# Designs tried in a protein design run: peptides against a protein of PDB entry 4LZF. Part 66

Target 1, 155 residues: chain A of PDB entry 4LZF
Amino acid sequence: GGRLVVFPNGTRKELSADGQTVKVMFFNGDVKHTMPDQRVIYYYAEAQTTHITYPDGMEVLQFPNNQTEKHFPDGRKEITFPDQTVKTLHPDGREESVLTDGTIIQLNPDGSKVIQFNTGQREIHTADFKRREYPDGTVKTVYSDGRQETQYPTG

## One batch from the design tools (peptide; made by RFdiffusion4, then SolubleMPNN)

Design b2_p12_3_s2 (from b2_p12_3, 7 letters changed)
Fold by OpenDDE base, seed 1:
Structure b2_p12_3_s2 (fold): chain B 155 residues (1-155), chain A 12 residues (1-12)
Amino acid sequence: as target 1 above (155 residues)
Amino acid sequence: MELPEEEAVPEE
């Protein structure tokens, strides 16, 4: 059978009969599950937050506001916001946000920004210019000096 | 968001 240990502080530890599952119920209401697959599921009672750690170094956070965060072993982070926007933080400093309408916003390590609109338009922001690319092949550029250029599609 | 500190499992 399983084993139950009750500590003097009120913490309880439940062990499965096979010893592969451990459940700790802390005196403050927190709960820690160690699973047979070596996942550890920690629930913070006050914060109502779940933290899952995997043996490969993956971590998953689930917040009460419906935000979720994944921390990958390579240092990448993926945040799903309550509005269902997904933001990926890459180890190289690149950030990508995917909006619910399909718009993609990329922040590059060099400080440039790319917006891919759901309309098929693309906007590129650099230190030197802001450029809008249209689906028809038209490109409009506004340079930092105030010069404007329009490139028409070769139709 | 910052996580709280995990509680330590008491030693048996």
Scores: peptide ipSAE 0.241, ipTM 0.846, DockQ to the pose 0.804
Fold by OpenDDE base, seed 2:
Order: structure tokens, then sequence, then C-alpha cells
Structure b2_p12_3_s2 (fold): chain B 155 residues (1-155), chain A 12 residues (1-12)
């Protein structure tokens, strides 16, 4: 059978019969589960937040506002916001946001920005220009000096 | 967001 240990402070520790699962219920309402797969699940009762740690260094945070964060071992972070927007932060400083409508917004370390619209249009922002690419092959560029250029599709 | 500190598991 399993074992229950009750500590003087009110913390309780439950061990499974196989010893592979440990559940600690802290006096403050926090809960720590150690699973057979070496995953550790910590629930913060006051913050209503769940923190999952994996043996490979992956971490998952679940917040009471329905935000979820994944911290990858390579240093990448993926944030799912309550509105279901997904933001990825890369170790190189690149950021990518995927909106619910399928629009993708990329922020590059050089300060450039790329927006891929769900319409198939793409907009590129650099220090020197803003460029809009259209599905028909038309490309419109507005340079920082105010010059405008339109490239028409070869038809 | 910074996580609160985990509670220490008491020693048996």
Amino acid sequence: as target 1 above (155 residues)
Amino acid sequence: MELPEEEAVPEE
C-alpha cells in the first residue's frame, strides 16, 4: 500500500505503493507532484499557477488568466495569451507572433519587421523602407526619404 | 511574471 506522512506543520506527503509518485500537499494549499516520468508539477495555491518541470529542462507555466508559457531547454519561450495569440521569443532575439486570424508578425534582431497577412499580403519594415507585397506580384516600396516605387507583376 | 518561492518539503 501507499504511505501517508503528516508533518507537524500540517504538510502531508503521499507516496504511491510503487514509490514512483509522490504528492506533497503543503499547509498553505500548494501541491507538489513528482511523477514516474520525473516530471514535477507544482501548484501555487495563492497565485493559482501551475509550474511543470520536465527532466529535459522544459518548463510549462499555466496562469489563472488562461495564459500558458513554455520555456524550452534551448532558451526559446512560447507564450499563449488568453486571446489565443501565440508569441515565440527566440534565443537570438527574434520574436514571432501568430494572431488568431493567421497573421504572423516577425520582429528581427536588426529591428526589421515582417507582417504576413492572412490575405497573402506581406509587409516588410526596415530602417530604409516599408514594402508591401501583394498576391498578384505587385510590390510597393516607400523609402525613408519619401521616394515611392511600384514594381508590377510581369504579365 | 516571477513565480513565488516553492515551499520546502519537510525532512522525515
Scores: peptide ipSAE 0.240, ipTM 0.845, DockQ to the pose 0.810
Fold by OpenDDE base, seed 3:
Structure b2_p12_3_s2 (fold): chain B 155 residues (1-155), chain A 12 residues (1-12)
Amino acid sequence: as target 1 above (155 residues)
Amino acid sequence: MELPEEEAVPEE
């Protein structure tokens, strides 16, 4: 059978009959579950936050505002915001945001920015220019000096 | 966001 231990401080520890599941209910309202697959699920009662740790080193955070963060062993982070925008932070410093409309915003370590619009248009921002590429092959460039160039598709 | 400190499981 399972075992229940009640500590003098009010903390309770429940062990499954097989000993593979452990549930600790702390005196402060926090809850720690150790699962048979070695996942650890910690619930912070005051913060209303869930922290899941995996044996491979992956971590998942669930916040009360409906934000979710995944921390990968390689140092990559994936943040799902309450609005369902997904932001990926790469170890090389690249950031990518995918909006709910399918627009992709890439921030590069060199400070350049690329926006892939859901319309198929692309916009490139550098220190020297802002460039807009259209699906028809038209390219418009505005340089930092104020010069403008339009390249038309060759039919 | 910073996580709170986890509570220690008491020893039996």
Scores: peptide ipSAE 0.237, ipTM 0.844, DockQ to the pose 0.807
Fold by OpenDDE base, seed 5:
Structure b2_p12_3_s2 (fold): chain B 155 residues (1-155), chain A 12 residues (1-12)
Amino acid sequence: as target 1 above (155 residues)
Amino acid sequence: MELPEEEAVPEE
């Protein structure tokens, strides 16, 4: 059978009969589950937050506002916002946000920004210019000095 | 968001 240990502080530890599952119910309402797959699920009662750690180093955070964060062993982070926008933070400092409308926003380590619109238009932001690329091959550039240039597709 | 500190599992 399983084993229950009750500590003087009110913390309770339940061990499964096979010893592969451990559930700790802390005196503060927190709960820690150690699973047979070595996944650890910690629930913070006050914060209403779930933290899952995997043996490969992956972590998953679930917040009470429905935000979910995944921390990958390679240092990448993936944040799913309550609105279902997914933001990926790369170890190199690149960030990518995928909006629910299909718009992709990339922030590059050099400070440049690329927006891929769901219309097939692309906008590139640098320190020196904003550039709009159209599906027909037209390119409009607005430089930081106020100069504007339009490049037409070569027919 | 910073996580709270985990409670320590008491030693048996």
Scores: peptide ipSAE 0.234, ipTM 0.844, DockQ to the pose 0.803

Design b2_p12_3_s3 (from b2_p12_3, 4 letters changed)
Fold by OpenDDE base, seed 1:
Parts: C-alpha cells; sequence; structure tokens
Structure b2_p12_3_s3 (fold): chain B 155 residues (1-155), chain A 12 residues (1-12)
C-alpha cells in the first residue's frame, strides 16, 4: 500500500506502493511530484505556475497567462507567448520568432535582422543597408548613406 | 517573474 507522511508544519508526503511516485503537498499549497521517469513536476500555488524538470536537464515552465518556456540542455530556450508567437533563443545568440501569420523574424549575433514575410517578401537589415527582396526577383536596397539601388529580375 | 524558491522539504 502507499504511505502518507504528515509533517508537523502541515506538509504531506505521499509515496506510491512501489515507491516510484512521490507527491509532496507543501503547507503553502505548492505541490511536487517525482515520477518514475525521474521528471519532477512542481506547482507553485501563489504563482499558479508549473515547473517540470527532466533528468536530461530539460525544463518546462507553464505560466497562468498561457506562456510556456522550454529550456533545453544545450542552452536553447523556446518561448511560446500567449498570442502563440514562438521565440527561440539559440546558444550562439541567434533569436528566431515565428508569428502566427507565418512571418519569421531572425536576429543574428552580428546584429543583422532578417524578416521573412508570409507574402514571400524578405527584408534584410544590416549595419550598411536595408534590403527588400520581392517574390518576382526584384531587390531594393537602401544603404545607410541614403543611396538606393533597385535590381530587376530580368537584368 | 522569478519563481519563488520551493519550500524546504522537511527531513524525514
Amino acid sequence: as target 1 above (155 residues)
Amino acid sequence: PPLPPPPAEPEE
């Protein structure tokens, strides 16, 4: 049979009959579940936030506003915002945001920015220029000095 | 916001 331990502070610890599942119900309303697969599910009662830790070092945070954060063992972070935008932060400093309309925004470690619009247009921002690529092959470049170039697809 | 530290598990 399972075991229940009740501590003097009001914390309760439930052990499964096999000892593979442990549930701690803290006096403050927090709950910790240790699972047979060694994942730990922690619920913060005041913050209404769930924190899952995995034995490989992966972490998942679930906030009451429907934001979810995944922390990968490689140092990558994936944030799903309440609006369902997904932002990935890479260990190299690259950031990628995927909007619900299919627009992709990339921020590179060199400070350059690439926007891939759902229309098939692409915009590239560097220190030296802003470039717009159109689906027809037209490319418009505005340089930081104010010079403008247009390249047409037919040469 | 930073999560509060979990309460210390009481020693058995």
Scores: peptide ipSAE 0.084, ipTM 0.788, DockQ to the pose 0.861
Fold by OpenDDE base, seed 5:
Structure b2_p12_3_s3 (fold): chain B 155 residues (1-155), chain A 12 residues (1-12)
Amino acid sequence: as target 1 above (155 residues)
Amino acid sequence: PPLPPPPAEPEE
């Protein structure tokens, strides 16, 4: 049968009969659950936050506001916001946000920004210019000096 | 904010 250990501080440890599952109920209301797959599910009672750690080094944070953060072993982070926007932070410093409308916002390590609109328009921001590319092939550039250029599609 | 460290696991 399983074992229940009750510590003097009020912490309780429940062991499965096979020893593969361990549940620690801390005196503060926190719960640590070690699963047979060696994932650890920690619940912070005060913060109402769940932290899952995996044997491969992946971590998942679930916040009470429905935000979820995934920390991948490669150093990538993925944040799902309550509005279902997904932000990915890459180890190289690149950031990508995918909005619910299908708009993609990329922040590059060089400081450039690319917005891919759901309309098929693309906007590129650099230190030197902002450029809007249209599906028809029209390109509008506003340079940092205030100069504007429009390139028309050569039909 | 950083989550508080979990309480120390009681040693058996």
Scores: peptide ipSAE 0.088, ipTM 0.788, DockQ to the pose 0.844
Fold by OpenDDE base, seed 4:
Structure b2_p12_3_s3 (fold): chain B 155 residues (1-155), chain A 12 residues (1-12)
Amino acid sequence: as target 1 above (155 residues)
Amino acid sequence: PPLPPPPAEPEE
């Protein structure tokens, strides 16, 4: 059978019969689970936050506002916001946000921004221009100097 | 915000 150890401070430690699962219930209400897969699940009672650490170095944070953050071993971070927008932060400084409507917003390290609309339109923002690409192949560019260009699809 | 440090685990 499992073991329950109750410490004088009120902390309790539950061990599974196989010893592969350990649950520590701290006196402050925090809970630590060590799982057979070596995943550690820590619950912060005051913050109502769950922190999961994986043996590969991945970390998952679950906040009480329904935000989830994933920290990948490669340094990438993925944030799922309460509205279910998913933002990925890449180690190179690129950011990508996927909205619930399927719109993708990319922020590039060069400061350019690309928006892929769910309509199939794409908008590119650079220091020099704002460009809108349409599904029909029409491209409209507004340059920083105020010049506008429209490129029509070759019929 | 950074999470608080976990309490010290009791030794068996």
Scores: peptide ipSAE 0.083, ipTM 0.786, DockQ to the pose 0.857
Fold by OpenDDE base, seed 3:
Order: structure tokens, then C-alpha cells, then sequence
Structure b2_p12_3_s3 (fold): chain B 155 residues (1-155), chain A 12 residues (1-12)
């Protein structure tokens, strides 16, 4: 059978019958679960936040506003916002946001920006120009000096 | 914000 230990401070420790699951219910309302797969699930009662640590060094944070953050062992971070936008922060400083409509926004370390629209259009922003690429092969460029160029698809 | 450290586990 499992064991229940009740401490004088009100903390409770539950041990499974197999000893593979440990649940600590702290006097402050926090809860720590150690799982058979060595995951540790910590619930912060005041912050209403769940923190999961994995044996490989992955961490998952679940906030009360439905934001989820994944911290990967390689230093990558993935943030799922309450609106279901997913933002990936890469170790090289590149950022990618995937919107719910399928639009992808890339921010590059050089300060350039690429937007891949769900319509198949792409927009590239650099220090020198903004360029719009259309699915038909038309390319429109607006340079920082106000010049405009349109390249038409070769028929 | 950084999460507070968990309370110390009581020793048995």
C-alpha cells in the first residue's frame, strides 16, 4: 500500500505503493509530483503556474492566462500565446512567429524581416528596401530613396 | 516573473 506522511507544519507527502510516484503537498498550497519517468511537475499555488522539468533538461511553463513556454536544452524557446500564436526564439537570435491564419513572420539577426503571407505573397524588409513577391512571379520593390521597381513575370 | 523557489521538503 501507499504511504502518507503528515508533517507538523501541515505539509503532506504521498508515496505510491511501488515507490515510483511521490506527491508533496506543501503547507502553502504548492504541489510537487515526481513521476516514474523522472519528470517533476511543480504547481505554484499563488502564481497558479505549472512548471514541468524533464530529465533531458527540457522545461515547460504553463501560466494561468493559457500562455505556454517550452525551454529546449539547445537554448531554443517556444512560446504559445493565449491567441495560439507560436513564437520561436532561436539561439542565433532569429525569431519566428506563426499566426493562426498561417502567416509566418521571421525576424533575422541582421534586422531584416520576412513575412510569408497565407496568400502565397512574401514581403522582405531590409535597411535598403521593401520587396513584395507575388505568386504570379511579379516582384515590386520600394527602395529607401523612394525609387520603385516592378519586375513582371516572363510569359 | 521568476517563480519563487519551492519550499524546502521536510525531512522524515
Amino acid sequence: as target 1 above (155 residues)
Amino acid sequence: PPLPPPPAEPEE
Scores: peptide ipSAE 0.089, ipTM 0.789, DockQ to the pose 0.814

Design b2_p12_3_s4 (from b2_p12_3, 6 letters changed)
Fold by OpenDDE base, seed 5:
Structure b2_p12_3_s4 (fold): chain B 155 residues (1-155), chain A 12 residues (1-12)
Amino acid sequence: as target 1 above (155 residues)
Amino acid sequence: MELPEEPEEPEE
């Protein structure tokens, strides 16, 4: 059968009969499950947060506000917000947010921003200008000096 | 968000 160990501090450790599953119930109310697949599920009782670690280095965080974070072995992070917006942080410093309406917001390491609207319009923000690209090929640029330029589609 | 520290697992 399984084994239960009770430590003097009040921590309890339950081992399955096969030894493949371990459950630790800490004295503070935290719970750690080690699974046969080597996944570790840790529950922080006070924070009501679940932390899952995988043998490949993947980590998943589940917060009580319904936010989920995935930490990939390559250093990428993916945050799913309670509103279902998904933000990806890349190791190179690039950030991408996908909104529920289909809008994509990209922040580049150089500080530039690209917004791909669900209407097919794109807006590019740099230190020098804001540029709006329209589906018809029209491009409107507002420069930091206040100058405006409209480029019409050739055709 | 920073995670709380895990208590040390007692050695058997």
Scores: peptide ipSAE 0.126, ipTM 0.791, DockQ to the pose 0.815
Fold by OpenDDE base, seed 4:
Structure b2_p12_3_s4 (fold): chain B 155 residues (1-155), chain A 12 residues (1-12)
Amino acid sequence: as target 1 above (155 residues)
Amino acid sequence: MELPEEPEEPEE
């Protein structure tokens, strides 16, 4: 049979009969499950947040607003927002957001921004210019000084 | 978001 330990502070610890599952119910309402696969599932009662840690260093956060965060061992983070936008934070400082319409927004470590629209248009933002690239090969550039340039495709 | 502080686990 399993074992139940009740501590003086009101914390309870349940051990499975095989000893592979441990459930700690803290006095504050938090719950910690250690699973046979060595993942730890922590539930924060006040925050209504679930934190899962894996033996490989992977972490998963589940927030009450339906936001989910994945923290990868390589330092990458993947955030799924309530609106189902997925944002990836890379260890090099690059950020990528994928919108539900398929638009991809990239923020680069140098401060540049690239938007790949679902229409096939691309917009590049730098300190010096904003550039719009069209599927036909037309490129429009607006420079920081207000100058505008249009490059037409060589047919 | 910052995670809340975990309570101290009692020693068995």
Scores: peptide ipSAE 0.127, ipTM 0.792, DockQ to the pose 0.828
Fold by OpenDDE base, seed 3:
Structure b2_p12_3_s4 (fold): chain B 155 residues (1-155), chain A 12 residues (1-12)
Amino acid sequence: as target 1 above (155 residues)
Amino acid sequence: MELPEEPEEPEE
């Protein structure tokens, strides 16, 4: 049979019969589950937040607003916002946001920005220009000096 | 977001 230990402070510890699952119910309402696969599931009662730690160093945060964060061992972070936008933060400083409509927004470490629209259009922002690329091969560039250039597809 | 501090587990 399992064991239940009740501490004087009100914390309770439940051990499974096999000893592979441990549940700690803290006096503050927090709950910690240690699983047979060495995952630790911690629930913060006041914050209503779930924190899962994996033996490989992955962490998953689930917030009460339906935001989910994944922290990868390589330093990458993936944030799923309540609106289902997914933002990836790369260790090199690159950020990518995927919108629900399929639009991809890339922020590069050099400060440039690339937007890939779901229409197949692409927009590139640099310090020197803003460029729009169209699926037909037309390219429109607006330079920082106010000059505009249109390149037409070679028919 | 900052995570709260975990309470110390009492020793058996």
Scores: peptide ipSAE 0.133, ipTM 0.792, DockQ to the pose 0.835
Fold by OpenDDE base, seed 2:
Structure b2_p12_3_s4 (fold): chain B 155 residues (1-155), chain A 12 residues (1-12)
Amino acid sequence: as target 1 above (155 residues)
Amino acid sequence: MELPEEPEEPEE
């Protein structure tokens, strides 16, 4: 059978019969589960937040507002917002947001921005220009000096 | 967001 240890402070520790699962119920209402796969599931009662740590260094945060965060061992972070927008932060400083409509927004470390619209249009922002690419092959560029250029698809 | 501090787990 499993074991239950009750500490003087009110913390309780439950051990499975095989010793592979440990559940700690802290006096403050927090709960810590150590699983057979060595993942640790911590629930913060006051914050209503779940924190899962994996033996490979991956972490998963679940917030009460339905936001979730994944922290990867390589330093990448993936945030799923309550509106289901997914933002990825890369270790190199690149950021990518995927909107629910399929629009992708990329922020590059050099300060450039790329928007891939769900319509198939793409917009590129640099220090020197803004460029709009259309599905028909038309490309419109507005340069920082105010010059405008339109490139038409060669039929 | 900074996570709260975990309570110290009592030793058996």
Scores: peptide ipSAE 0.132, ipTM 0.794, DockQ to the pose 0.809

Design b2_p12_4_s1 (from b2_p12_4, 7 letters changed)
Fold by OpenDDE base, seed 1:
Structure b2_p12_4_s1 (fold): chain B 155 residues (1-155), chain A 12 residues (1-12)
Amino acid sequence: as target 1 above (155 residues)
Amino acid sequence: MEEEAERAAAAP
C-alpha cells in the first residue's frame, strides 16, 4: 500500500505502493511529483507555473500566459510565446525566431541579422550594408555610406 | 530520523 506522511507545517508526502512515484503537496499549495522515469514535475501555486526537470538536465517551464520555455542540456533555450512565435537561443549567442507566417529572423553573434521572408525574399543586415535578395535573383544592396548597388539576375 | 520537510522551491 502507499504511504502518506503529514508534516507539522501541513505539507503532505504521498508515496506510491511501489515507491516509484512521490507526490509532495506543500503547505503553500505547491505540488511536486517525482515520476518513475525520474522526471520531476513542480507546480508553483502562486505563479501558476509548471516546471518539469528531466534526468538528462532538460527543463520545461509552462507559464499561465501559455508561454513555454525549454532549457536543453547543451545550453540552448527554446521559447514558445503566447502568439506561437518560437525563439531559439543558441549557446554561441545566435538567436532564431520563427514567426507564425513562416518568417525566420536570425540574429548572429557578430551583430548581423538575416530575415528569411515567407515570400522567398531574404534581407541581410550588417554593419556595412543592408541587402535584399529577391526570388528572381535580383540583389539590392544599400551600404552604410548611402551607396546603392543592384545586381540583376543573369538572364 | 526527522524526515526533513521538503522545502518549497522558489518560483523561477
Scores: peptide ipSAE 0.118, ipTM 0.760, DockQ to the pose 0.098
Fold by OpenDDE base, seed 4:
Structure b2_p12_4_s1 (fold): chain B 155 residues (1-155), chain A 12 residues (1-12)
Amino acid sequence: as target 1 above (155 residues)
Amino acid sequence: MEEEAERAAAAP
């Protein structure tokens, strides 16, 4: 059978009969599960937050507001917001947000911003201009000096 | 060996 260890502080440790599962119930209400797959599931009772650590270095945070964060071993982070927007933060400083409507917002390390709209339009923001690309091949550019240019598709 | 009571981790 499994074993239960009860500590003087009120912390309890349950060990499975096979020794592959360990459950620690802390005196503060926190719970730590070590699973047979070496995944560690920590529940913070006060914060109502679940933290899962994987043996490959992957981490998953689940917050009470339904936000989920994934921390990849490569240093990438993926945040799923309560509205189901997914934001990826790359180690190079690039950020990508995928909205529920399929719009993709990319922030580049150079400070440029690219928005791929669900309509097939793309908007590029740089220090020098804002450019809108249309599915028909029309490109409208508004420069920082206030100049506007429209390039029409060569039909 | 007294099984050292695991410490509660700090909330992230």
Scores: peptide ipSAE 0.124, ipTM 0.767, DockQ to the pose 0.095
Fold by OpenDDE base, seed 5:
Structure b2_p12_4_s1 (fold): chain B 155 residues (1-155), chain A 12 residues (1-12)
Amino acid sequence: as target 1 above (155 residues)
Amino acid sequence: MEEEAERAAAAP
């Protein structure tokens, strides 16, 4: 049979008969489940947040606002926002956001930014300029000094 | 050994 341990502080620990499943119900309302696959599911009662840890080092956070965060063993993070925007943070410092309209926003470690619009336009931001690339091959550049250049496609 | 509560991470 399973075993129940009750601690003096009111924390309760339920062990399965095989010992593979452990449920801890903390005095503050938090709940920790250790599963047979060694996954740990922690529920923070005050924050209403679920934290899942995997034996490979993967972590998943689920927030009450429907935000989900995945922390990969390689140091990459993936955030799914309530609006279903997905932001990926890479270990090299690169960030990528994919919007629901298909727009992709890339932040590079050098501080440059690239926006790929769903229209096929691309905008590049650097310290020195902002550049808009159009599907027709037109390129408009606005430099930090206020100079503007337009490159027309060679017909 | 008594079990203790942990703290949730904040959203970025």
Scores: peptide ipSAE 0.094, ipTM 0.752, DockQ to the pose 0.079
Fold by OpenDDE base, seed 2:
Structure b2_p12_4_s1 (fold): chain B 155 residues (1-155), chain A 12 residues (1-12)
Amino acid sequence: as target 1 above (155 residues)
Amino acid sequence: MEEEAERAAAAP
């Protein structure tokens, strides 16, 4: 059978019969589960937040506002916001947001921005220009000097 | 040895 240890502060530790699962119920209401797969599930009672740590260094945070964060061992971070926007932060400093409408917003380490609209239009922002690409092949560029150029699709 | 409670992470 499992065993229960009760500490003087009111913390309780439950060990499974096989010893592979440990549940700690802290005096403050926090709960820590150590699982057979070596993942640790920590629930912060006051913050109502769940933190899962994996032996490979993966981390998952679940917040009471329905935000979820995944911290990958490669240094990538994925945030699912309450609005279901998914933002990925890459180790190279690139950020990508996928909106619920399918619009993709990319922020590049060089400060450039690319927006792929759900309409198939693409917008590129650089230090030198703003460019809009249309599904028909039309490209409009506004340069930082105020010059404007329109490239028409070659029929 | 008694277990100690961890601290909650802040939301980003």
Scores: peptide ipSAE 0.098, ipTM 0.756, DockQ to the pose 0.102

Design b2_p12_4_s2 (from b2_p12_4, 6 letters changed)
Fold by OpenDDE base, seed 5:
Structure b2_p12_4_s2 (fold): chain B 155 residues (1-155), chain A 12 residues (1-12)
Amino acid sequence: as target 1 above (155 residues)
Amino acid sequence: MEAEAERAEAAP
């Protein structure tokens, strides 16, 4: 049979009969589940947040606003916002956001930014310029000095 | 961006 341990502080620990599942109900309302697969599910009662830790070092945070964060063992983070925008933070400092309309926003470690619009236009931001690339091959550059350049496609 | 919830795991 399972075992229930009640601690003097009000914390309760439930063990399955096989000992593979452990449920701890803390005195503050937090709940920790250790699963047979060694996944640990922690629920923060005050924050209403769920934190799942995996034996490979993967972590998943689920917030009450429907934001989800995945922390990968390689140091990558993936954030799914309530609007279903997905932001990936890479260990090299690169960030990528995929919007629900298919727009991709890349922030590079050098501080440059690339926006790939769902229209097939691309915008590149650097310290020196902003460049818009059009599907027809037209390229418009606005330099930091205020100079503008348009490159037309060779027909 | 919500802050990561601080782990209040009071180990028994």
Scores: peptide ipSAE 0.073, ipTM 0.732, DockQ to the pose 0.088
Fold by OpenDDE base, seed 3:
Structure b2_p12_4_s2 (fold): chain B 155 residues (1-155), chain A 12 residues (1-12)
Amino acid sequence: as target 1 above (155 residues)
Amino acid sequence: MEAEAERAEAAP
């Protein structure tokens, strides 16, 4: 049979009959589950946040606002925002956001920014210029000095 | 015994 241990501080520990599942209910309302698959599920009662740790080093955070964060063993992070935007933080410092409309925003380690619009337009931001590329082959560049250039498609 | 730990939500 399972075992229940009640501590003087009000913490309770439930052990399954096989000992593979452990549930600790802390006196502060926090709950820790250790599962047979070696994942640990911790619930922070005040923050209403769930933290799952996996044996491979994967971590998953679930916030009460429906934000989810995945922390990969390679140092990559993936954040799903409440609006369903997905932001990926790469170990090299690159950031990529995929919006619900299919727009992709990339922040590069060099400080450049690339926006790939769902319309097929692309915008490139560097220290020296902002450039808009259009599906027809038109390219508009605004340089940091205020100069503007338009390249028309050869047709 | 583990204490409660706060987790920060990421900003957009």
Scores: peptide ipSAE 0.050, ipTM 0.686, DockQ to the pose 0.042
Fold by OpenDDE base, seed 4:
Structure b2_p12_4_s2 (fold): chain B 155 residues (1-155), chain A 12 residues (1-12)
Amino acid sequence: as target 1 above (155 residues)
Amino acid sequence: MEAEAERAEAAP
């Protein structure tokens, strides 16, 4: 059978009969599960947050507001917001947000921003200009000096 | 972005 250890501080440790599952119920209400797959599930009772660590170095945080964060071994982070927007933070400093409408917002390490709209339009923001690219091949640029340029599709 | 709380390892 399994084993139950009760510590003087009120912490309880449950061991499965096979020893592959360990459940620690801390005196503060926190819970730690070590699973047969070596995944560790830690629940913070006060914060109502779940932290899952995987043996490959993957980490998953689940917050009470329904935000989920994935921390990849490569240093990438993926945040799923309560609204289901997914933001990826890359180790190079690039950030990408995918909105629920399919709009993609990219922040580049150079400080430029690219928005790929679900309409097929793209907007590029740099220090020098904002550029809107249309599906028909029209490109409108507004420069930082206030100049505007429209390039029409060659057809 | 929410922060992870400090882990309370209360068991030996």
Scores: peptide ipSAE 0.079, ipTM 0.740, DockQ to the pose 0.118
Fold by OpenDDE base, seed 1:
Structure b2_p12_4_s2 (fold): chain B 155 residues (1-155), chain A 12 residues (1-12)
Amino acid sequence: as target 1 above (155 residues)
Amino acid sequence: MEAEAERAEAAP
């Protein structure tokens, strides 16, 4: 049969009959489930947040505003915002955001920024210039010194 | 047995 342990602080621990499932109901309303697959599901009652930890080191956070965060064992993080924008943070310091309109924003560790617009235009920002690439092959560069260059497509 | 510490939400 299952076992119930009641602690002096009001925390309760329920063990399944097979011992494979453990449910802890904390005195503050938090709940921790340890599953047979060794995943741990923690619910923070005050924050209304769910935190899942996996045996491989993956973690998933679910916030009450519908934001979700995935923490991968390699150190990568993936954040899905309430607006459904997805931001990936890479271990090398690169960040990528995919907007709902299909725009992709990349922030590189060197401080450069690349925007791939849904129109097929691309914008590249560096310390030295801002460059706009157009679908027709036109490239406009504005340098930090104020110089401007336009490269026309080869007709 | 105590509650675990909360995690903060990420900023955009």
Scores: peptide ipSAE 0.046, ipTM 0.683, DockQ to the pose 0.099

